# Designs tried in a protein design run: peptides against a protein of PDB entry 7C96. Part 81

Target 1, 73 residues: chain A of PDB entry 7C96
Amino acid sequence: PVIPDDFRCPISLELMKDPVIVSTGQTYERTCIEKWLQAGHGTCPKTQQTLTSTVLTPNYVLRSLIAQWCEAN

## One batch from the design tools (peptide; made by RFdiffusion4, then SolubleMPNN)

Design b2_p26_5_s1 (from b2_p26_5, 12 letters changed)
Fold by OpenDDE base, seed 5:
Structure b2_p26_5_s1 (fold): chain B 73 residues (1-73), chain A 26 residues (1-26)
Amino acid sequence: as target 1 above (73 residues)
Amino acid sequence: PPISKERLEELKQEAIENYKEALEKL
């Protein structure tokens, strides 16, 4: 079925497996945002705002919602 | 795999558009 937009990584456009939140509040697939940061970027891909921190916080709520959606579909 | 150049350009363009829209709301 159609994957909800909020469940897709802004970078890969794929269903997120390990969603993480950056300092701007945007959520990405962990591997995608890590590669972005490792490439030397210090901004948020979605907003282009400068990241105040490079800490990646797991989005457990979204992970759970995605899991529930996957279970139902 | 690394992020494609095409996707990176799309992201940057979308970010610019989002920024412009945000400014219009101020």
Scores: peptide ipSAE 0.393, ipTM 0.785, DockQ to the pose 0.027
Fold by OpenDDE base, seed 4:
Structure b2_p26_5_s1 (fold): chain B 73 residues (1-73), chain A 26 residues (1-26)
Amino acid sequence: as target 1 above (73 residues)
Amino acid sequence: PPISKERLEELKQEAIENYKEALEKL
């Protein structure tokens, strides 16, 4: 089945397993965005906006939606 | 000298693509 775009990490383009939200509101796979930040980047990969915070908030809603989608397929 | 905004954007884009490529090799 085709994976919904909203379920794909903007960095890896793969189905997110541990989606997290950055200060800009964009969601990424935790591992991917952590590596991005670790590399010294202070911007949002998707929007290029400067991150006001490096705090990563788990996107539980999306995680649940992805899980439901996986169960249905 | 300081990196131009345009160059910075290019570098970031390259970084993203590099990550994608690296992940595909896993």
Scores: peptide ipSAE 0.262, ipTM 0.712, DockQ to the pose 0.026
Fold by OpenDDE base, seed 3:
Structure b2_p26_5_s1 (fold): chain B 73 residues (1-73), chain A 26 residues (1-26)
Amino acid sequence: as target 1 above (73 residues)
Amino acid sequence: PPISKERLEELKQEAIENYKEALEKL
C-alpha cells in the first residue's frame, strides 16, 4: 500500500522512525533535522521560517500512528 | 547522509509554491 504523505519526513521523503517537532510545529526525522542544524541552517526546511529554538520534541502521537499503520499493512 | 543540493532546492521551491497558493486562497 501507499505510504501516507504525513508519515514521510519532508527532508528524506522516507517513512519516519523517530519523528520530532521543531519550534515551527513541523515534524521531521530526528537524524535528518539534526544534520540540517549541524550544517548551520537556522530555518525550517518545510516552511523556511526562522527557528526560535533548536529544541526537538518527540512526536509520540505520530510515532504511534505510523507504528499502527505499519502493523496493519 | 547530508541533504543534497538538489533536495535543498526542491524544498525551497515547494515552500514558495505553498506560500503563493495559500495567499491566493485568502
Scores: peptide ipSAE 0.391, ipTM 0.781, DockQ to the pose 0.026
Fold by OpenDDE base, seed 2:
Structure b2_p26_5_s1 (fold): chain B 73 residues (1-73), chain A 26 residues (1-26)
Amino acid sequence: as target 1 above (73 residues)
Amino acid sequence: PPISKERLEELKQEAIENYKEALEKL
């Protein structure tokens, strides 16, 4: 079935397993965004906006939605 | 794996397009 766009990491384009939210409100796969930040980037990959913080907040709601979708499909 | 240069450029291009569309809607 077609994977909802909101369930795909903007970086990897794959179904997210551990989605995290950055300061711009965009959500990414944890591993992907961590590598991005570790590379020294200070912008949001999706929007190119400057990040006001490098803190990554788990998106539990989305994680749950993805899990439910996976179970149903 | 690390983010490829190709994907990085795609992300940048997409961001530019989104920005342009946002401006047009103002």
Scores: peptide ipSAE 0.371, ipTM 0.772, DockQ to the pose 0.026

Design b2_p26_5_s2 (from b2_p26_5, 15 letters changed)
Fold by OpenDDE base, seed 5:
Order: structure tokens, then sequence, then C-alpha cells
Structure b2_p26_5_s2 (fold): chain B 73 residues (1-73), chain A 26 residues (1-26)
């Protein structure tokens, strides 16, 4: 089945397994955004906006929605 | 001399796209 765009990581373009939210409000796969930040970048990959914080907040709601979608498909 | 914020953002966008493609190949 076709994966909803909101369930895909803007970086990997794959179904997110551990979605996290950055300061700009965008959500990415944890591993992808961590690598981006670790590489020394301080911007949001999707919006190019400067991140006010490097704290990553788990997107539990989206994680649950993705899990439900995976179980149904 | 240092480039403007706008030009820096443009360069960032190019780097971001390259990074995304590199990640997909890892």
Amino acid sequence: as target 1 above (73 residues)
Amino acid sequence: PPISEEKLKELQEEAIQNYKEALKKQ
C-alpha cells in the first residue's frame, strides 16, 4: 500500500519508525535527524530554518498512528 | 568576504539535498 506522506521521513523518504519533532515543528526519523545534527548542521532539513534547540521530542501520536497503519496494512 | 544569510541558506539547501541522497545509499 501507499505510505502516507506524513508518515515518511523528509530525509530518508521512508516510513518512520521512531519519529521525533525538532524545534521548527517538523518531524523526522530519529536516526536521520541525529546524524544530521551530529554532522554539525543547525538547520531544519525540510525548512532550512535555524533550529532554536537541538532537543528532539518523540512524536508519540504519530508513532502510534504509524504503528496502527502498519498493523492494518 | 562573508556571504549573506540568504546565500548561506541557498548553499545549505544544496548540501541538504546531497545529504539526503547520501543517507538513502547508506
Scores: peptide ipSAE 0.096, ipTM 0.569, DockQ to the pose 0.023
Fold by OpenDDE base, seed 3:
Structure b2_p26_5_s2 (fold): chain B 73 residues (1-73), chain A 26 residues (1-26)
Amino acid sequence: as target 1 above (73 residues)
Amino acid sequence: PPISEEKLKELQEEAIQNYKEALKKQ
């Protein structure tokens, strides 16, 4: 089936397995955003806004929604 | 001299697109 856009990482465009939220409120796949930060970038890939923190917060709600979608499809 | 806000935005967009393409090739 067609994967909902909100379930895909803005960087990889693939279904997220470990979604995390950055300081701007956008969500990415953990591995993708970690590589972006390690490369020296200080902006949000999707919005280009400056990140006020490098802390990554797990998006448990989205993780659960994706899991439920995968079980149904 | 410091680059304009518009030019900075263009550079950021180019970097982002290049990064996304590189990730897909790995």
Scores: peptide ipSAE 0.095, ipTM 0.558, DockQ to the pose 0.023
Fold by OpenDDE base, seed 2:
Structure b2_p26_5_s2 (fold): chain B 73 residues (1-73), chain A 26 residues (1-26)
Amino acid sequence: as target 1 above (73 residues)
Amino acid sequence: PPISEEKLKELQEEAIQNYKEALKKQ
């Protein structure tokens, strides 16, 4: 079925498997945002806000919600 | 000389869009 928008990575537009939160509070697929950062970018892809940190925090809540959705669909 | 913040934002948005499209093709 249709993937909920909040479950899709803003970059890949695919269902997130390893969602991580950046300093702006936005969530991305880990692989996508890591490649973005490695390419030398220091901004949030979705909001264009400057990242105050390059630390990526796992979004466990969203990960759980996505897992539940996958089990049901 | 350094470009304006406005122009920089435009370039940023273009780069972001290009990156998204390139990543989807992988």
Scores: peptide ipSAE 0.103, ipTM 0.572, DockQ to the pose 0.023
Fold by OpenDDE base, seed 1:
Structure b2_p26_5_s2 (fold): chain B 73 residues (1-73), chain A 26 residues (1-26)
Amino acid sequence: as target 1 above (73 residues)
Amino acid sequence: PPISEEKLKELQEEAIQNYKEALKKQ
């Protein structure tokens, strides 16, 4: 079935396994955004907004939604 | 002169697209 857009990482375009939220509120796959930040970038890949923090917050709600979706599909 | 925000955004967008494509191939 078609993967909901909100379940795909804006970078990898794949179903997220470990979604994390950046300071701008956007969610990415942890490994993808970590590599982006480690490369020295300070902006949000999706919105191009400047990040006010490099802290990555696990998006547990989305993780659960994705898990439920995977179970049903 | 210092880089304008407009130019910075342009460069960032290019970098982002290149990065996304590189990751997809990885």
Scores: peptide ipSAE 0.101, ipTM 0.576, DockQ to the pose 0.023

Design b2_p26_5_s3 (from b2_p26_5, 12 letters changed)
Fold by OpenDDE base, seed 1:
Structure b2_p26_5_s3 (fold): chain B 73 residues (1-73), chain A 26 residues (1-26)
Amino acid sequence: as target 1 above (73 residues)
Amino acid sequence: PPISEERLKKLKEEAIQNYKKALAEM
């Protein structure tokens, strides 16, 4: 089945396994956004808005939704 | 976890292009 857009990382375009939220509210795969930040970028890949913080907050809700979707598909 | 270095580079390039575009419009 087709993976819902909201379940795919904007960077990898793949189903997220460890989704994290950045300061702009966008969600990415942890490893993807970490590499983006490590590369010296201080902006949100999708929105290009400057990040007010480099803190990555686990998106537990989305993680659960993805798990449910995977269970059904 | 899924990751694509190529995609990451593409996003970087897009950001750069957008920056240049913004400068050109000023």
Scores: peptide ipSAE 0.162, ipTM 0.640, DockQ to the pose 0.023
Fold by OpenDDE base, seed 3:
Parts: structure tokens; C-alpha cells; sequence
Structure b2_p26_5_s3 (fold): chain B 73 residues (1-73), chain A 26 residues (1-26)
């Protein structure tokens, strides 16, 4: 099945399992963005905007949508 | 001489894309 672009992590390009939102509003796979941050990067991988916070907020809505998509496919 | 802004932008983008690729392969 073709994975919707909005369900893919901008870093791994894979279906997100634990999507989290960064300060810029972009969503990434938790593991991927954590590695990016720990590598010393302070920007949003997709937009290159400077992150105002390193807080990662779970994207519960997207997680649910992905789960529903997985159930149907 | 110092790197031009255009080249700097290109290098930054290449670095980001290369890092994304590396992470995706891990």
C-alpha cells in the first residue's frame, strides 16, 4: 500500500509509529528527531527553522489516524 | 576568500539531506 506523505517521517521516510510535534509544528518519528537533537542540531529538519524548544509533544491525533489507516490497509 | 551565501545555503541543505539519509539507513 502507498503510505500517505503526511504519515511518513520527514527524516526516515517511513510510517510513523510514535509521532511527535516539535516547536515549529512539524511532526517526526520520536526516535529520529531525538537522534537529530542529540547530534547537536537546533533546527527543524524539514523547514530548517530554528527550534525555540526541544520539547517533543506526542501527536495523538496523527497517531490515531495512522492506526486507523493501518487497520484498513 | 569567504564562502558565498549561495554556496553556504547549498552546503547546509546537502548536510541536512545527507544526515536524513544516514538516519533513515540506521
Amino acid sequence: as target 1 above (73 residues)
Amino acid sequence: PPISEERLKKLKEEAIQNYKKALAEM
Scores: peptide ipSAE 0.064, ipTM 0.572, DockQ to the pose 0.023
Fold by OpenDDE base, seed 4:
Structure b2_p26_5_s3 (fold): chain B 73 residues (1-73), chain A 26 residues (1-26)
Amino acid sequence: as target 1 above (73 residues)
Amino acid sequence: PPISEERLKKLKEEAIQNYKKALAEM
């Protein structure tokens, strides 16, 4: 089945397994955004907005939704 | 999980181009 766009990481374009939210409210795969930050980038990959914080917040709701989707498909 | 390095490179390039464009408009 087609993966919902909201379930795909903007960086990897793959189904997220560990989605995290950045300060701009966008969600990415943890490993992807960590590599982006480690590379010295201080902006949101998708929106290009400057990050006010490098703290990554787990998106538990999305993670649950993705898990449920995977179980059903 | 797997990471597409090519996609990451594309995003970096897009960011650079956007930055250059913004600078040119200043």
Scores: peptide ipSAE 0.156, ipTM 0.636, DockQ to the pose 0.024
Fold by OpenDDE base, seed 5:
Structure b2_p26_5_s3 (fold): chain B 73 residues (1-73), chain A 26 residues (1-26)
Amino acid sequence: as target 1 above (73 residues)
Amino acid sequence: PPISEERLKKLKEEAIQNYKKALAEM
């Protein structure tokens, strides 16, 4: 089945396993966004907005939705 | 998860285009 775009990490283009929210509200795979930040980037990969914080908040809702989708597909 | 140099470049380009589009709509 086709993976919903909202369930794919904008960086890896793969189904997210550990989705995290950045300060701009966008969600990425934890490992991907961490590498992006470690590479010296201070912006949101998807929007180019400057990140006001480097704190990564787990997106529990999306994690749950993805898990449910995986069970159904 | 992967984050190759090629993907990085493409992602940056996409981000720039999205940003420009958003600005144009203001």
Scores: peptide ipSAE 0.148, ipTM 0.644, DockQ to the pose 0.028

Design b2_p26_5_s4 (from b2_p26_5, 12 letters changed)
Fold by OpenDDE base, seed 4:
Structure b2_p26_5_s4 (fold): chain B 73 residues (1-73), chain A 26 residues (1-26)
Amino acid sequence: as target 1 above (73 residues)
Amino acid sequence: PPISKERLEELKEEAIENYRKALEEL
């Protein structure tokens, strides 16, 4: 089935398995954004905004929604 | 001279695309 856009990582464009929220409020796949940060980038890939923090917060709500979607499909 | 905001955005977009392509090669 068609994967909802909100369930896709802006970087990988794939269904997120471990979604995390950055300081700008955007969500990415953990591994993708970590690699982005490790590469020396200090901006949000999607919005181009400068990150005020490199802390990554697990998006448990989205993770749950994705899990429910996967279960139903 | 300093890079314009517009050009910086273009460069960032290119970088993001290149990064995405790199991920596909993994």
Scores: peptide ipSAE 0.135, ipTM 0.669, DockQ to the pose 0.024
Fold by OpenDDE base, seed 5:
Structure b2_p26_5_s4 (fold): chain B 73 residues (1-73), chain A 26 residues (1-26)
Amino acid sequence: as target 1 above (73 residues)
Amino acid sequence: PPISKERLEELKEEAIENYRKALEEL
């Protein structure tokens, strides 16, 4: 089945397993964005906006939606 | 002058792609 674009990490382009939200509101796979931050980047990969915080908030809603989609497919 | 929305999107995609390639090389 076709994976919805919103379920794919902008960086890895793969189905997200642990989606997290950055300060700009964009969602990425935790591992991907952590590596980005650890590399010294302080911007959002997708929007290029400066991150006001490096805190990564789990996107539980999306995580649930992805899980439901996986169960149905 | 400000970058057009179209060009901005291209730059964003390039940035993401470059990072993706860097991760693959690691």
Scores: peptide ipSAE 0.169, ipTM 0.683, DockQ to the pose 0.028
Fold by OpenDDE base, seed 3:
Structure b2_p26_5_s4 (fold): chain B 73 residues (1-73), chain A 26 residues (1-26)
Amino acid sequence: as target 1 above (73 residues)
Amino acid sequence: PPISKERLEELKEEAIENYRKALEEL
C-alpha cells in the first residue's frame, strides 16, 4: 500500500523509523537531520527557518502512528 | 522586495533536492 506523506521524511522521502522534532516543530528522520546539522547547516530544511536549538526531540506520537500503520499493512 | 510565496516554495524544494542528491553520492 501507499505510504502516507506525513509518515515520510521530508529529506529522504522514506518511511521514518526514528522521527525527531526540531526547534521549528518539523519532523525528520534522526539520521537525516543529524547529517544536515553536521554539514554545518543551521536552518530547517522544510521551512528554511533558523534553528534556535540543535536539540532533537523524539516524536513518540508519530512513531506510534507509523508502527500502527505498519502493523495494519 | 520580499520573495514571493511561490518562489520561496521553489527555493525550499531546490534545497531539499540538492541535499537528496548529495546523500545519493554517499
Scores: peptide ipSAE 0.156, ipTM 0.671, DockQ to the pose 0.027
Fold by OpenDDE base, seed 1:
Structure b2_p26_5_s4 (fold): chain B 73 residues (1-73), chain A 26 residues (1-26)
Amino acid sequence: as target 1 above (73 residues)
Amino acid sequence: PPISKERLEELKEEAIENYRKALEEL
């Protein structure tokens, strides 16, 4: 089955396992966005907006939705 | 002049693609 776009990391294009939210509200795979930040980038890959914070907030809701989808597919 | 919404989206996609390529090389 086709993976919903909202379940894919904008960077890796893969099904997210550990989705995290950045200050702009966009969600990425933790490892992907961490590497982006570690590379010295201070912007949101998807929106190119400057991040007001480098804090990564776990997207528990999305994680749950993905888990449910995986169980059904 | 201001960048059109379409062009902005193209730039975003290019940036993401470039980063994706970089990750694949690691």
Scores: peptide ipSAE 0.121, ipTM 0.645, DockQ to the pose 0.028

Design b2_p26_6_s1 (from b2_p26_6, 11 letters changed)
Fold by OpenDDE base, seed 5:
Parts: sequence; structure tokens; C-alpha cells
Structure b2_p26_6_s1 (fold): chain B 73 residues (1-73), chain A 26 residues (1-26)
Amino acid sequence: as target 1 above (73 residues)
Amino acid sequence: PVAALNEPLSEEEAQALAAAVQASIA
């Protein structure tokens, strides 16, 4: 089945398991964005916008949508 | 560009990958 692009992490290009939202509103796989931040980057990988915070907020809605998609496919 | 989970990407590489994903939506 074709995986919706919005269900893929912009970094890993894989189906997200633990999607999190950064301060810019973009969503990434938790592990991917954590590695990015740990590497010393202070910008959003996708938009290059400066991050006002390093807090990662779980995207529960997207997590549920992905789970539903996986159940149906 | 190719994603690498075992090593951090450069900002340029990350943006290129993200752009490629978004471009495929249309």
C-alpha cells in the first residue's frame, strides 16, 4: 500500500512511530529530531527556521491516524 | 539525497529530503 507522505518523517522518510512537533509546528520522528538536536542544530530541518524551544510535543492525533491506517493496510 | 538514521544529517541534506517528500504530495 502507498504510505501517505504526511505519515513519513521528513528525515528518515519512513512511517513515523512516535511523531513529535517542534516549535515551528513541523512534525518528525522523535528519534530523528532528537539526534538532530543532540548534534547541536538549532533550526528546523525542513524549514531552516530557528527553533524558539527544544521542547518536543507528541503529535497524538497523527499517531492515532497512522495507527488506524496501519490497521486498515 | 539518502537518509541516514545512524548519523546526523547536515541542515542542507535534511531540508533537501523534506523538500523531496513535500514535492511528491502534488
Scores: peptide ipSAE 0.096, ipTM 0.639, DockQ to the pose 0.086
Fold by OpenDDE base, seed 3:
Structure b2_p26_6_s1 (fold): chain B 73 residues (1-73), chain A 26 residues (1-26)
Amino acid sequence: as target 1 above (73 residues)
Amino acid sequence: PVAALNEPLSEEEAQALAAAVQASIA
């Protein structure tokens, strides 16, 4: 089945398993964004906006939606 | 496009990749 674009990580291009939200409001797979930050980047990969915080907030709603989609497909 | 974090993407590559993904799925 076709994976909804909102369910795919902009970096890995894969279905997100642990989606997290960065300060800009964009969502990425936790592992991917952590590696990006560890590499010394301080911007949002997708928008190139400067991150005002390095805190990663779990996107529970999206996580749930993805889980539901996986069960149905 | 294919992404690999064996080495960190440049900001330009990351943005281009994100844009390409959205364009291909939209």
Scores: peptide ipSAE 0.089, ipTM 0.630, DockQ to the pose 0.078
Fold by OpenDDE base, seed 4:
Structure b2_p26_6_s1 (fold): chain B 73 residues (1-73), chain A 26 residues (1-26)
Amino acid sequence: as target 1 above (73 residues)
Amino acid sequence: PVAALNEPLSEEEAQALAAAVQASIA
């Protein structure tokens, strides 16, 4: 089935398994954004806004929604 | 640009892909 756009990582374009929120409020797959940060980037891939923090907050709600979607599809 | 999990994209490529995702929303 077609993966909802909001469930796909802006970087990998794949269904997120461990979605995390960055300081700009955008959500990415943990692995993707960690690699991005490790590469020395200090901006949000999607918005290009400067990250005020490198803290990654788990998006539990989205994670649950994705899980529910996966179960139904 | 090609999305990959093994290496980070450039900021330009990342935003281009992100924009494509948003554009796909009717």
Scores: peptide ipSAE 0.092, ipTM 0.620, DockQ to the pose 0.087
Fold by OpenDDE base, seed 1:
Structure b2_p26_6_s1 (fold): chain B 73 residues (1-73), chain A 26 residues (1-26)
Amino acid sequence: as target 1 above (73 residues)
Amino acid sequence: PVAALNEPLSEEEAQALAAAVQASIA
C-alpha cells in the first residue's frame, strides 16, 4: 500500500521508524537528521529555518500512528 | 530528490528539496 506522506521522512522519503521533532516543529527520521547535524548544518532541511536548538524530541504520537498503520497494512 | 542513506544532503540539495516540497503544497 501507499505510505502516507506524513509518515515518510522528508530526507529519505521512507517510512519513519524513529521519528523525532526538531526546533522548527518538523519531523525526521532520527538517523537522517542526526547525520545532517553532524555534518555541521544548523538549519531545518525542509524549511531552511535556523534551528534554535539541536535537541531532538521523539514524536511518540507519530510513532504510534505509524505502528497502527503498519498493523493494518 | 532523496538523500543517500550513507550521507546527509548538502545545503544546496536540502534547499532544492525544500523548494520542491513547498511548491507541491502551495
Scores: peptide ipSAE 0.074, ipTM 0.626, DockQ to the pose 0.059

Design b2_p26_6_s2 (from b2_p26_6, 12 letters changed)
Fold by OpenDDE base, seed 2:
Structure b2_p26_6_s2 (fold): chain B 73 residues (1-73), chain A 26 residues (1-26)
Amino acid sequence: as target 1 above (73 residues)
Amino acid sequence: AVAHLNEPLSEEEAKALAEAVLESIA
């Protein structure tokens, strides 16, 4: 089945397992965005907006939705 | 193109950016 775009990491383009939200509101796979930040980048990969914080907030709602989708497909 | 919250990237643009990002951090 076709994976909903909102369930795919903007970086890896794969179904997210541990989605996290950055300060711009965009969601990425934790490992992907961590690597981006560790590389010294201070911007949001998708929007190129400057991150006001490097804090990564778990997107529990999305994680749940993805889990439900996986069970149904 | 530069993306904005009210002007999101197209799927094609997003894919291109994703590939570039992965290449840069790999």
Scores: peptide ipSAE 0.067, ipTM 0.586, DockQ to the pose 0.216
Fold by OpenDDE base, seed 5:
Structure b2_p26_6_s2 (fold): chain B 73 residues (1-73), chain A 26 residues (1-26)
Amino acid sequence: as target 1 above (73 residues)
Amino acid sequence: AVAHLNEPLSEEEAKALAEAVLESIA
């Protein structure tokens, strides 16, 4: 079935398995955003806003919603 | 295209962004 847009990583466009929130509030797949940061970027891929922090916060609510969706589909 | 907070992206815009980002980190 079609994956809800909110469940897709803005980078990979795939269903997120480990969604994390960056300082701008945008959520990405952990692996994707880590690679972006490791490449030397200090901005949010989607918004191009400067990241005030490189801390990645797990989006547990979204993870739960995705898990529920996966179980149902 | 750059997405603003709380501004939805079209599927085409999202795809373009994804491709650009993936290319950048590759």
Scores: peptide ipSAE 0.073, ipTM 0.596, DockQ to the pose 0.275
Fold by OpenDDE base, seed 3:
Structure b2_p26_6_s2 (fold): chain B 73 residues (1-73), chain A 26 residues (1-26)
Amino acid sequence: as target 1 above (73 residues)
Amino acid sequence: AVAHLNEPLSEEEAKALAEAVLESIA
């Protein structure tokens, strides 16, 4: 079935396995956003806003929703 | 240029990617 856009990483466009939230509130796959930051970028890929922090917070709610969707599909 | 940020990108490439992200996700 078609993967909901909100369940896809804005960078990889793939179903997220370890979604994390950045300071701007956007969610990305952990591996993708870490690579972006490691490359020296200090902005949010999707919004292009400057990140006020490089802390990545696990999006447990989204992880659960994705798991539920995967179970049903 | 590298797809899906698998490798470091130049500033120019990063900007292009950001624009592509906005256009690719509806």
Scores: peptide ipSAE 0.060, ipTM 0.645, DockQ to the pose 0.057
Fold by OpenDDE base, seed 4:
Structure b2_p26_6_s2 (fold): chain B 73 residues (1-73), chain A 26 residues (1-26)
Amino acid sequence: as target 1 above (73 residues)
Amino acid sequence: AVAHLNEPLSEEEAKALAEAVLESIA
C-alpha cells in the first residue's frame, strides 16, 4: 500500500512509529530527530529554521491516524 | 486547499532531504 506522505518521516521517509513535533511545527520520527539533535544540530532538518527549543512534543493525533491506517491496510 | 501535517514537500525534494540528513547523522 502507498504510504501517505504526511505519515512518513521527512528524514527516513518511512512510516512514523513515534512521531514528535519540533518547535517549528514539523513532525519527525522521534529516533531520527533525536539523532539529528545529538549530532549537534540546532535547526529543523526540513525548514532549516533554528529550533527555539529542543523539546519534542508527541504528535498523538498523527500517531492515532497512522495506527488507524495500519489497521486498515 | 489541502492541509498538511508537515510543510508540503515533493517526493523528489523529500528524497534529497532524507539522503542529506542521513549522511549528516551517519
Scores: peptide ipSAE 0.068, ipTM 0.600, DockQ to the pose 0.452

Design b2_p26_6_s3 (from b2_p26_6, 10 letters changed)
Fold by OpenDDE base, seed 5:
Structure b2_p26_6_s3 (fold): chain B 73 residues (1-73), chain A 26 residues (1-26)
Amino acid sequence: as target 1 above (73 residues)
Amino acid sequence: PVAHLNEPLSEEEALALSQAVLEAIA
């Protein structure tokens, strides 16, 4: 089935399994954004904004929505 | 903190971003 755009990681373009929010409010797959940060980048891949923090917050709402979608599809 | 939905992206933007980011971290 067609994956809703909001459920896809901006980096991998795949359905997110462990979505996390960065300081800019944008959500990415954890592994993708961690690799980006580990590479020495300090900006948000999508918005190009400087990250005020490297803390990654789990997007529980989106995780739940994706889980529900996966169960239905 | 309150979680938010992912910000919308066009297919073209997503593809371009994916390629650029993946190349940068590869």
Scores: peptide ipSAE 0.086, ipTM 0.621, DockQ to the pose 0.707
Fold by OpenDDE base, seed 1:
Structure b2_p26_6_s3 (fold): chain B 73 residues (1-73), chain A 26 residues (1-26)
Amino acid sequence: as target 1 above (73 residues)
Amino acid sequence: PVAHLNEPLSEEEALALSQAVLEAIA
């Protein structure tokens, strides 16, 4: 089935398994955003805004929604 | 154009973003 856009990582374009929220509020797959940050980037990939923090917050709500969607599809 | 907070991207823009980032972290 067609994966909802909100469930896909902006970087990998794949269904997120471990979605995390950056300081700008955008959500990415953990692995993807970590690689981006480790590469020395300090901006949000999607918005290009400077990140006020490099802390990554698990998006448990989205994770749950994705899980529910996967169970139904 | 640069996407704003919670602004949806077109398919083309999404692909471009993905490609750019993937190349940067390769």
Scores: peptide ipSAE 0.493, ipTM 0.831, DockQ to the pose 0.284
Fold by OpenDDE base, seed 3:
Structure b2_p26_6_s3 (fold): chain B 73 residues (1-73), chain A 26 residues (1-26)
Amino acid sequence: as target 1 above (73 residues)
Amino acid sequence: PVAHLNEPLSEEEALALSQAVLEAIA
């Protein structure tokens, strides 16, 4: 089935397994955004806004929604 | 163009973003 856009990482374009929220409110796959930050970037990939923090917050709600979708499909 | 908060990207824009970021972190 077609994966909902909101469930796909903007970077990998794959179904997110460990979605995390950056300071701008955008969500990415943890591995992808960590590599971006480790490469020396301090902006949000999608919005290009400067990140006010490098803290990554697990998106538990989205994780649950994805799990629910996967179970049904 | 820069995406706005909560603004969906077109397929072309999504692919371009993905490619650009992946190249940057390679």
Scores: peptide ipSAE 0.491, ipTM 0.829, DockQ to the pose 0.283
Fold by OpenDDE base, seed 4:
Structure b2_p26_6_s3 (fold): chain B 73 residues (1-73), chain A 26 residues (1-26)
Amino acid sequence: as target 1 above (73 residues)
Amino acid sequence: PVAHLNEPLSEEEALALSQAVLEAIA
């Protein structure tokens, strides 16, 4: 089945398993964004905005939506 | 072509972004 764009990580381009929100409001796969931050980057990959915080917030709503989609497809 | 908050990217832009970031974290 065709994966909805909103369910794919902007970095890996794969279905997100552990989506997290960065300070800019963008969502990425946890593993991807953590590697980006660990590499010394302090900006949002997609928007290039400076991150005001390196805290990653789990996107539980999206996780639930993805799980629901996976069950149906 | 810098994306704004919650702005969708074209397929080409999305691919370019992915490639650039993946190379940077490799």
Scores: peptide ipSAE 0.476, ipTM 0.822, DockQ to the pose 0.283

